# Ledger of designs, part 65: peptides against a protein of PDB entry 6CSU

Target 1, 51 residues: chain A of PDB entry 6CSU
Amino acid sequence: GALEELRGQYIKAVKKIKCDMLRYIQESKERAAEMVKAEVLRERQETARKM

## One batch from the design tools (peptide; made by RFdiffusion4, then SolubleMPNN)

Design b2_p21_8_s1 (from b2_p21_8, 7 letters changed)
Fold by OpenDDE base, seed 5:
Structure b2_p21_8_s1 (fold): chain B 51 residues (1-51), chain C 51 residues (1-51), chain A 21 residues (1-21)
Amino acid sequence: as target 1 above (51 residues)
Amino acid sequence: as target 1 above (51 residues)
Amino acid sequence: DLDEEIEKLKEEHKRLMDELL
């Protein structure tokens, strides 16, 4: 009935939002990790040039 | 070093936000489920009164 | 900003719920 349909719509919407948020967080972490890795590499190269 | 510490702070912050959002979603689902359950009960009672 | 984007998603969730009701 209409009530079961509404329930289904709500659950579907919540699942979508959950997935979108988790994906965004994961991608943000990955980008930050890559930025840090690149900075560490640059710092090592700078140290090598100063020896 | 400073870079590792900054990375650690970022990871910690992301984990906190992730947990908060998951809790928010779960609580929202639970509230919606209880509302639907209550509405179903009311509908059954109304049907019984009409027989 | 991560916090800002999370808030946007929360608002989207709210809008979707309001549309369903």
Scores: peptide ipSAE 0.086, ipTM 0.555, DockQ to the pose 0.109
Fold by OpenDDE base, seed 3:
Structure b2_p21_8_s1 (fold): chain B 51 residues (1-51), chain C 51 residues (1-51), chain A 21 residues (1-21)
Amino acid sequence: as target 1 above (51 residues)
Amino acid sequence: as target 1 above (51 residues)
Amino acid sequence: DLDEEIEKLKEEHKRLMDELL
C-alpha cells in the first residue's frame, strides 16, 4: 500500500544518498591526494629554481 | 492524516541527510584547502634544506 | 584546483539531493 511504498521510497532515497556520500568521500580523497602530490612536486621544483 | 504525516517525516529526514552531507562537503573543502597549504609550505622548507 | 573540483561536487550533490525532495 501507500505506506509501504513511501517507506520503500525513503529507504531507497537514504541508500542513494549514502552511496553518493561514500563515493564523494572516496573520490575527494583520491583527488586530494593527487592534488597534494602534484602541488608538492611543483613546489619542490619552484623552490629549487629560487635557490 | 497518517500518510501526510509520514510524508512529512520522510521529507524531514531527507532534508537532514542533505544538510549533513552539504556540511560535510563544506568542511571537507576547508580541510582540503588547509592541507594543501600546509603541504606546500612544508615541501618548500624541506626542499630548501636539501639545497 | 581542489576548491573548484570540490565546489563542482558540492553543486552536483546539491542537485541530486534536491531531486530527492
Scores: peptide ipSAE 0.095, ipTM 0.518, DockQ to the pose 0.151; fails the geometry check
Fold by OpenDDE base, seed 2:
Structure b2_p21_8_s1 (fold): chain B 51 residues (1-51), chain C 51 residues (1-51), chain A 21 residues (1-21)
Amino acid sequence: as target 1 above (51 residues)
Amino acid sequence: as target 1 above (51 residues)
Amino acid sequence: DLDEEIEKLKEEHKRLMDELL
């Protein structure tokens, strides 16, 4: 009935939100990792310039 | 050094975001569950009125 | 009703995503 439909809609919406947020977390981690890689490269270049 | 500090800061920031988002998901689930409970109550009241 | 409240939650989620991106 209508109650079961609404429950189903709730579950579906929550699952979508969960997936979207987990995806965002993953993308945020990837961006952070890339920033760290860029910093490592910069540090190596600076060290090389000081040699 | 500075690189390790920056890496640590990025990891800390990502962890915070993750925790905040997971908390939001949990709160969203709780709100949705309360809405379902309210709907169940409403349905029962409507049924009672029709009896 | 519950459907309306679910849509409100979706909009809240959208706002949060827009703020974070």
Scores: peptide ipSAE 0.083, ipTM 0.551, DockQ to the pose 0.088
Fold by OpenDDE base, seed 1:
Structure b2_p21_8_s1 (fold): chain B 51 residues (1-51), chain C 51 residues (1-51), chain A 21 residues (1-21)
Amino acid sequence: as target 1 above (51 residues)
Amino acid sequence: as target 1 above (51 residues)
Amino acid sequence: DLDEEIEKLKEEHKRLMDELL
């Protein structure tokens, strides 16, 4: 019936949101890791300039 | 140093995102619950019309 | 049910966020 169809639609939507959010988190982690790597490189270069 | 400051900024940003996501999920759940209630009401009314 | 699906989603988000922090 209509109730079951609504439930199905909701679950499908929630699953999509879940996937989108997990992907966002993963991409955010990757970007953060790259930013940290870049910062570490800069710090090492600054240290090297002072030595 | 700059690395620690970056880490601090990132943690703060991620915490904000987490809060926003959890709030969104909660609000979505509430909306879904209300939609289900409305559907149940409609189904009961349809049943009543057939009796 | 719907509540179970939402809780699973919330817990997964929590775990991943905690791994990030």
Scores: peptide ipSAE 0.085, ipTM 0.554, DockQ to the pose 0.137

Design b2_p21_8_s2 (from b2_p21_8, 9 letters changed)
Fold by OpenDDE base, seed 1:
Order: C-alpha cells, then structure tokens, then sequence
Structure b2_p21_8_s2 (fold): chain B 51 residues (1-51), chain C 51 residues (1-51), chain A 21 residues (1-21)
C-alpha cells in the first residue's frame, strides 16, 4: 500500500545519500593522500638539492 | 616536521568528514522514521473516518 | 621511510572506511 511504498522510497533515498556521501569521503581521502604524496616528493627534491 | 603536520591535518580532516557524514545519515534516518510515523497516523485517521 | 609513511596513511584510510561501513 501507500505506506509500504513511502517506507520503501525513504529507505531507498537514505541508501542513495549514504552511497553518495561514502563516495565523496573516498574521493576526499584520495585527494588528501595525493597532497601527502606531493609533499613527500617535494621533501625528496629538497633533500636532493642539498646534496 | 611538515610531513607530520600534513599527516595530522589529513587524519583530522578525515575524522571530521566521517563524523559529519555519520551524523547526517543518522539524522536523515530519524527524519525518515518520523515521516513513516506520520504516515501511519494519517492512515489510522483515514480508517477512523471510514468507520 | 617516506614510502612507508604513505603506506601507513593508505592503511589508516582503509581502516576508517571499514569503520564507516
């Protein structure tokens, strides 16, 4: 009935939001990891210049 | 050093995003539950009017 | 080493994702 359909729609919407947020977090973490990697490269280059 | 600071900032940012997301999901679930509850009330009222 | 630190961060990231699921 209408109640079951509404319940299903809300559950589906929550699941979609959860998935979207998980993807956002994952992408944010990947960007953060790339920033760390870039910093490591800069440190290595700086060390190399001093040698 | 700079690397340790960046690592700290990364972890802090990820933890913040995680907490914000979990709170958002929890609040979204609560809102969905309240909407279902409201629908149940409407159905009961509709049934009562037909009696 | 710096490479080991990067791998530690990746592992911490995976652990955080697992905790979120």
Amino acid sequence: as target 1 above (51 residues)
Amino acid sequence: as target 1 above (51 residues)
Amino acid sequence: SLDEEIERLKEENRALMDELL
Scores: peptide ipSAE 0.098, ipTM 0.548, DockQ to the pose 0.084
Fold by OpenDDE base, seed 5:
Structure b2_p21_8_s2 (fold): chain B 51 residues (1-51), chain C 51 residues (1-51), chain A 21 residues (1-21)
Amino acid sequence: as target 1 above (51 residues)
Amino acid sequence: as target 1 above (51 residues)
Amino acid sequence: SLDEEIERLKEENRALMDELL
């Protein structure tokens, strides 16, 4: 019936939002990790120049 | 040292993003639940008028 | 009943949040 369909649409929408947010968090973590990696490489280069 | 501080800043930033996204998901789910509740009430009123 | 269905939706919402955490 109409109520069961509404319930199904609600659950489907919530699952989509969950997946989108998990993907956003994962991509944000990857970008942050790349920035950290780049900074570590710069620090190593500065150390090498001072040796 | 500087590397430990950078690692700490990375972890802190990731935790903040995670918390912000969890809050967004929770608020979105609450709004969806309220819309479903309102629709259920409208359906009950329509049924009552047809009785 | 409609009230029982609303409570089922609330429980499913809690389960989805627990899976995300």
Scores: peptide ipSAE 0.108, ipTM 0.545, DockQ to the pose 0.081; fails the geometry check
Fold by OpenDDE base, seed 4:
Structure b2_p21_8_s2 (fold): chain B 51 residues (1-51), chain C 51 residues (1-51), chain A 21 residues (1-21)
Amino acid sequence: as target 1 above (51 residues)
Amino acid sequence: as target 1 above (51 residues)
Amino acid sequence: SLDEEIERLKEENRALMDELL
């Protein structure tokens, strides 16, 4: 019925939001890891220039 | 050093994002449940008016 | 080493994702 259909739509919407949030978290972590990697590379380059 | 500080900020930021997302998902589930409850109540009221 | 630190961060990231799922 209409109630079951609406319930299904709300549950589906929540699942979609959860999936989008998981993807956002994953991308944020990847960007953060790349920033740390870039800092490591800069420190290595600075050390190399001073040698 | 600077690298350790950046690492600490990275981990802290990721944990903050995780906590915010878990809270958002929980709140979204609660809102969805309340919308379904409101729809059930509305349908019961409509049925009562037709009797 | 710095490479080992990068790998530790990657592993910590994976662990945090597993806890969320």
Scores: peptide ipSAE 0.097, ipTM 0.548, DockQ to the pose 0.082
Fold by OpenDDE base, seed 3:
Structure b2_p21_8_s2 (fold): chain B 51 residues (1-51), chain C 51 residues (1-51), chain A 21 residues (1-21)
Amino acid sequence: as target 1 above (51 residues)
Amino acid sequence: as target 1 above (51 residues)
Amino acid sequence: SLDEEIERLKEENRALMDELL
């Protein structure tokens, strides 16, 4: 019936929102990891200069 | 050192993103639930009119 | 090593994503 169809539409919408947010989190974490990696490389270069 | 501080900032940022995501999903589910509840009430009223 | 730390962070990231699924 109409109620079951509406319920299905709202569940589908929530699932889409969840997927979008998971993608956003993943991309944000990847950017943060790359920043840490860049700092590691800079510190390795600094250590090499002191040798 | 600088690397440990950056790592700390990364972890803090990830935890914040996780919390924001969970809150957003929860709020979206609550809105969807309220819309379904409103539809249930409308259908009950329609049934009552047909009685 | 620093490379090992980077890999640990990647694994932690994957674990956090799995908790959200």
Scores: peptide ipSAE 0.096, ipTM 0.547, DockQ to the pose 0.085

Design b2_p21_8_s3 (from b2_p21_8, 8 letters changed)
Fold by OpenDDE base, seed 1:
Structure b2_p21_8_s3 (fold): chain B 51 residues (1-51), chain C 51 residues (1-51), chain A 21 residues (1-21)
Amino acid sequence: as target 1 above (51 residues)
Amino acid sequence: as target 1 above (51 residues)
Amino acid sequence: ELDEQIEREKEELRELMDALL
């Protein structure tokens, strides 16, 4: 019935949100990792300039 | 050292993202629940108008 | 029941997030 359909739609919507958040987290993690890598490289370059 | 600090900063950033996402999910869930409630009420009202 | 299902999904999400950290 209509209530079951509505419940199903709610669950589906929440699952979509979950998937979107997981994707966002993964992308954010990757960006953070790349940022760390860039900082490490900059530090190494600065160290090299001081040698 | 600097690398350990960078690692720590990365972990801290990811944890912050996690917290933000969990909060977002919780808020989204609450909004979805309220939308469902509103739809159920509308349906009941429509049913009543047809009686 | 719906709330319980959503809470289970949230817990699964938390577990996945923990695995990523």
Scores: peptide ipSAE 0.107, ipTM 0.562, DockQ to the pose 0.066
Fold by OpenDDE base, seed 2:
Structure b2_p21_8_s3 (fold): chain B 51 residues (1-51), chain C 51 residues (1-51), chain A 21 residues (1-21)
Amino acid sequence: as target 1 above (51 residues)
Amino acid sequence: as target 1 above (51 residues)
Amino acid sequence: ELDEQIEREKEELRELMDALL
């Protein structure tokens, strides 16, 4: 019935949100890692300039 | 050093976001459940009016 | 600065979530 349909819709929506958030978290981790790598590179370059 | 500090900050930030998002998901599930309960009540009331 | 960016993105995501529900 309509009530069961509504429940199903809410569950589906929450599941979608969960997936989206988990994906965002993963992507955020990846971006953070890339920023760290870039910083390491810059620091190495700076060190080289000071040698 | 500064580089390690920065890395640590990124990791910490990501972990915070993860926790916040997981909390949001849980709260969203709870809100959905409450909405369903409210809908059930309304439907019962409507049915009663039609008797 | 990075923290601010992260917080902005987090807020945007929350807003999107609210729109989906």
Scores: peptide ipSAE 0.105, ipTM 0.558, DockQ to the pose 0.081; fails the geometry check
Fold by OpenDDE base, seed 4:
Structure b2_p21_8_s3 (fold): chain B 51 residues (1-51), chain C 51 residues (1-51), chain A 21 residues (1-21)
Amino acid sequence: as target 1 above (51 residues)
Amino acid sequence: as target 1 above (51 residues)
Amino acid sequence: ELDEQIEREKEELRELMDALL
């Protein structure tokens, strides 16, 4: 019935959003780590050149 | 009726979750930027001490 | 944190649903 279908749609939507969020978090952490790594290496060189 | 009220609640909940996700993304980007900034500043000092 | 928030929101809606049915 209409109630069961609506409930099913809600559950599916919530699950999808949850999965998308978790994926985003994981990917964001990986990108952040790489960005920090690159920035640190660049800064070492820049600082050394100024010494 | 009960069905309309339930539908409204489901829609409201899904919208809230979506908004929370978008807010998290924005806040995550801001935190990442601050983290990189702090790391770069620390690295400048560390590198300078080693020169 | 977000996972916990989602679960809280799901539970809240289930409680509302139970009250309506």
Scores: peptide ipSAE 0.103, ipTM 0.527, DockQ to the pose 0.031
Fold by OpenDDE base, seed 5:
Structure b2_p21_8_s3 (fold): chain B 51 residues (1-51), chain C 51 residues (1-51), chain A 21 residues (1-21)
Amino acid sequence: as target 1 above (51 residues)
Amino acid sequence: as target 1 above (51 residues)
Amino acid sequence: ELDEQIEREKEELRELMDALL
């Protein structure tokens, strides 16, 4: 019936969301790693200027 | 030192990703619900036309 | 201690993904 059909489509949609999230996480981690790298570099440069 | 700074910034980045993921999940669920609703409605209309 | 904290945060992210289903 319509209820079972709706449940089936919901499960399909959730599985797609999970896949999209895994991709989002990977891309976000790469961007975060670049931001962290840049921040550490700036901190080292600032420390060097103060010595 | 630089190693501790890197570890600290990694933790901060992970927390940000967690927050962004929760928001993404909520928004994606809302969009998925609308798509499922529209699909079920179309199926019902098609069934009605065939009767 | 920081390494342990990182591992805890990673585990929490995994739990969030599992909670989708």
Scores: peptide ipSAE 0.093, ipTM 0.561, DockQ to the pose 0.065

Design b2_p21_8_s4 (from b2_p21_8, 8 letters changed)
Fold by OpenDDE base, seed 3:
Structure b2_p21_8_s4 (fold): chain B 51 residues (1-51), chain C 51 residues (1-51), chain A 21 residues (1-21)
Amino acid sequence: as target 1 above (51 residues)
Amino acid sequence: as target 1 above (51 residues)
Amino acid sequence: SLDKEIEEEKEELKRLMDELL
């Protein structure tokens, strides 16, 4: 019935939000790792020029 | 009624997920900033020793 | 490392979110 359908829709929506959150976390982790790597490399080069 | 209660449960669940995401984002940003700062400082020192 | 911490937090968050369903 309408109630069961609505329940299904709500569960689906919540699951989607959950997946989006987990994806965001994974992407955030990857971006953080890449940012640190890039920063280290740039810093090495910058420091080398100054030494 | 049951419909209103279900709506309430959905809204509550969504709000909880949103709050958890926002908290994660904020905490991750803070940790990332500190990690980058520490890494840059460490790298400067390490590079300086090698130059 | 932050990567390890984030992974652990992700696992915890996944568990918490599983409790919502």
Scores: peptide ipSAE 0.111, ipTM 0.576, DockQ to the pose 0.120
Fold by OpenDDE base, seed 1:
Structure b2_p21_8_s4 (fold): chain B 51 residues (1-51), chain C 51 residues (1-51), chain A 21 residues (1-21)
Amino acid sequence: as target 1 above (51 residues)
Amino acid sequence: as target 1 above (51 residues)
Amino acid sequence: SLDKEIEEEKEELKRLMDELL
């Protein structure tokens, strides 16, 4: 029936949004890790220049 | 230092995103509830027309 | 650590979104 169809459509849409949000968080984590890695390398280089 | 500042900035940004997502979830629940309510009313009206 | 904090937030969001469905 119409109600079941509506429910199904909503659940499907929300599941997609959930997956997108979780992916975004994962990508954000990866970007943060890369930024940290880059900063560590920069600091090591800066330290080396001061030696 | 630069690394600590970077970490702090990232955490602050992620916390904001988290809050926005939680708000989105709450609003999504409210919208879903309203859609269900509206559909139930429509079905009742349709049933009444068939009586 | 940052990784731990992000993972905790991700899991919390996952649980909350599961409650929505």
Scores: peptide ipSAE 0.127, ipTM 0.579, DockQ to the pose 0.131
Fold by OpenDDE base, seed 4:
Structure b2_p21_8_s4 (fold): chain B 51 residues (1-51), chain C 51 residues (1-51), chain A 21 residues (1-21)
Amino acid sequence: as target 1 above (51 residues)
Amino acid sequence: as target 1 above (51 residues)
Amino acid sequence: SLDKEIEEEKEELKRLMDELL
């Protein structure tokens, strides 16, 4: 009935939010790793230029 | 009626969860930014030591 | 490391969301 459908919609919405957050965390992890990698490369290049 | 009240409660709950997750994302971004800043500092210090 | 901390936060969020549902 209408009440069961509404409850189902609520649960579905909450689950979607959960999945979106987990995806965001994974993407943030990947971006952070790339930023660190890029910074390490830049600093080593700068060191090489000054030698 | 009862159905409208329940609908309102579910909508309110979903909105609250959404807001909580958005706040978490914002706070996580701030923490990540500080971590990157710290890494940049460490790499620059290492570069300085090797010069 | 940053990766470790992010992974720990991911697992904590997962636990919190599981408790909510």
Scores: peptide ipSAE 0.115, ipTM 0.563, DockQ to the pose 0.184
Fold by OpenDDE base, seed 2:
Structure b2_p21_8_s4 (fold): chain B 51 residues (1-51), chain C 51 residues (1-51), chain A 21 residues (1-21)
Amino acid sequence: as target 1 above (51 residues)
Amino acid sequence: as target 1 above (51 residues)
Amino acid sequence: SLDKEIEEEKEELKRLMDELL
């Protein structure tokens, strides 16, 4: 009935949010890793200039 | 250094997103509960009309 | 119950967010 369908729709929505968050987390981790890598490179270059 | 500060900023941003998502889930749960309550009432009324 | 399933999905999402930190 309509009640069960409403509950089903809510569960489906929560599962979609979970999937979207997993994707966001993965993409965010990738971006953070690239930013860290770039910063490490810059710091190494600065260190080299001071030697 | 800049690397540690970048890491700190990332962690802070992720914590905020986590908090926002948990709040969204709680609010969504409350809205769903109210919708279910309303639907149950409507179905009870329809059942009563058929008796 | 369906209410239990909804709560389980919420807790799973919370665990995933905790693993990120």
Scores: peptide ipSAE 0.113, ipTM 0.562, DockQ to the pose 0.109

## One batch from the design tools (peptide; made by RFdiffusion4, then SolubleMPNN)

Design b2_p22_1_s3
Fold by OpenDDE base, seed 5:
Structure b2_p22_1_s3 (fold): chain B 51 residues (1-51), chain C 51 residues (1-51), chain A 22 residues (1-22)
Amino acid sequence: as target 1 above (51 residues)
Amino acid sequence: as target 1 above (51 residues)
Amino acid sequence: SLLEKIGEQIEDLEKKSEEIVK
């Protein structure tokens, strides 16, 4: 019935949202790691130039 | 009626999940920024020591 | 983006739920 259909849609939506967010977090961590590496390199160069 | 009330609860729950995840993302960005700042400082020090 | 996709998923759920209640 309508109740079961609504429940099913809710559960499905929640699961999809969870999966998408977990993926986003993982991708964000990877991007952050790359940004840190790049920034570290730039700072080493800048420090060296000042010395 | 009962169906409308349950619908409202489901929608509210989904929206809450979305909001919680958005907050998590924002906080994660802030933490990442702090981590970058700390790493930059450490790298400056390390580079200076090597020079 | 994934956030936009999530937004669409929520919107679709809202619309579908409304149709069920009608």
Scores: peptide ipSAE 0.141, ipTM 0.594, DockQ to the pose 0.706
Fold by OpenDDE base, seed 4:
Structure b2_p22_1_s3 (fold): chain B 51 residues (1-51), chain C 51 residues (1-51), chain A 22 residues (1-22)
Amino acid sequence: as target 1 above (51 residues)
Amino acid sequence: as target 1 above (51 residues)
Amino acid sequence: SLLEKIGEQIEDLEKKSEEIVK
């Protein structure tokens, strides 16, 4: 009935939100790691040129 | 009734998750920025010691 | 962590949802 259908919709939505959040976190961590590597490399080169 | 109660919980839950996600995103960006600054500083010092 | 808190909230809400439908 309507109650079971509403429950199903809620559970489906919550699971999707959870999945999307986990994916976002993972992708964010990967992007952050790459950004750090790039900045470190640039800084190393900058420092080397100044010395 | 039960249907209205479930609906209310669904809406409340989704709104809460959305709010928490937005906060997480903001805090994650701030932490990432601080981590980059710290790594750049360490790398600068490391490079300076090697030269 | 925030993620863990959200996970717990999801589980609690799933339980409550199930109880309402029983």
Scores: peptide ipSAE 0.123, ipTM 0.590, DockQ to the pose 0.607
Fold by OpenDDE base, seed 3:
Structure b2_p22_1_s3 (fold): chain B 51 residues (1-51), chain C 51 residues (1-51), chain A 22 residues (1-22)
Amino acid sequence: as target 1 above (51 residues)
Amino acid sequence: as target 1 above (51 residues)
Amino acid sequence: SLLEKIGEQIEDLEKKSEEIVK
């Protein structure tokens, strides 16, 4: 019935949202790590050039 | 009725999840920015010490 | 964490949904 269908839609939606959040967090962590790594490397090179 | 109540709960829950996600993203961006800033500063100092 | 909190909220809402449909 309508209630069961709505429940199913809701559960499906929130599970998808949860999955999307987990993926976002994981990808964000990876991007942050790569960004820091790249920035550290660039900073070392730039500092070395100036020293 | 039960359907309207469930619908209301669904809408409320989805809105809350969305708000929580946006807040998390914003806070994560702020933390990442501060982390990069701090790391760059530390790296400059460390590199300067070694040069 | 926020994610864990959201997960718990989802679980609670799922249980609530089950109760409504009974």
Scores: peptide ipSAE 0.124, ipTM 0.584, DockQ to the pose 0.645
Fold by OpenDDE base, seed 1:
Structure b2_p22_1_s3 (fold): chain B 51 residues (1-51), chain C 51 residues (1-51), chain A 22 residues (1-22)
Amino acid sequence: as target 1 above (51 residues)
Amino acid sequence: as target 1 above (51 residues)
Amino acid sequence: SLLEKIGEQIEDLEKKSEEIVK
C-alpha cells in the first residue's frame, strides 16, 4: 500500500544520501591530501627562492 | 494518520541530514585550512634549516 | 563523529518507520 511504498522510498532515499556523502568525504580527503602535497612543494620552492 | 506521520518524519530527517552534512563539510574545510597553514609553516622552517 | 551520529539517526528513523507500518 501507499504507506509501505512511502516507507520504502524514504529508506532508499536516506541510504542514497548516506552513500553519496561517504563517497564525497572520501574523495574530498583524497583531494585534500593532494593539495597538501602540492602546497608543501610550492612552499619549499618559494622559501628557497626567498633565501 | 500513519502516512502523514511517516511523511513528516521523512521530511524532518532529510532536512536534518542536509544541515548536518553542510556543517560537517564546512568544519572539515576549516580544519583542512588550518592543517595547510601548519604544514606551510613547518615546511618553511624545514627548508630554512636545510639551507 | 558527525557521520556516525547521522547514521544512528537514520537507523532510529528506520525503526520508527517500521513501527508506523505495523
Scores: peptide ipSAE 0.126, ipTM 0.581, DockQ to the pose 0.660

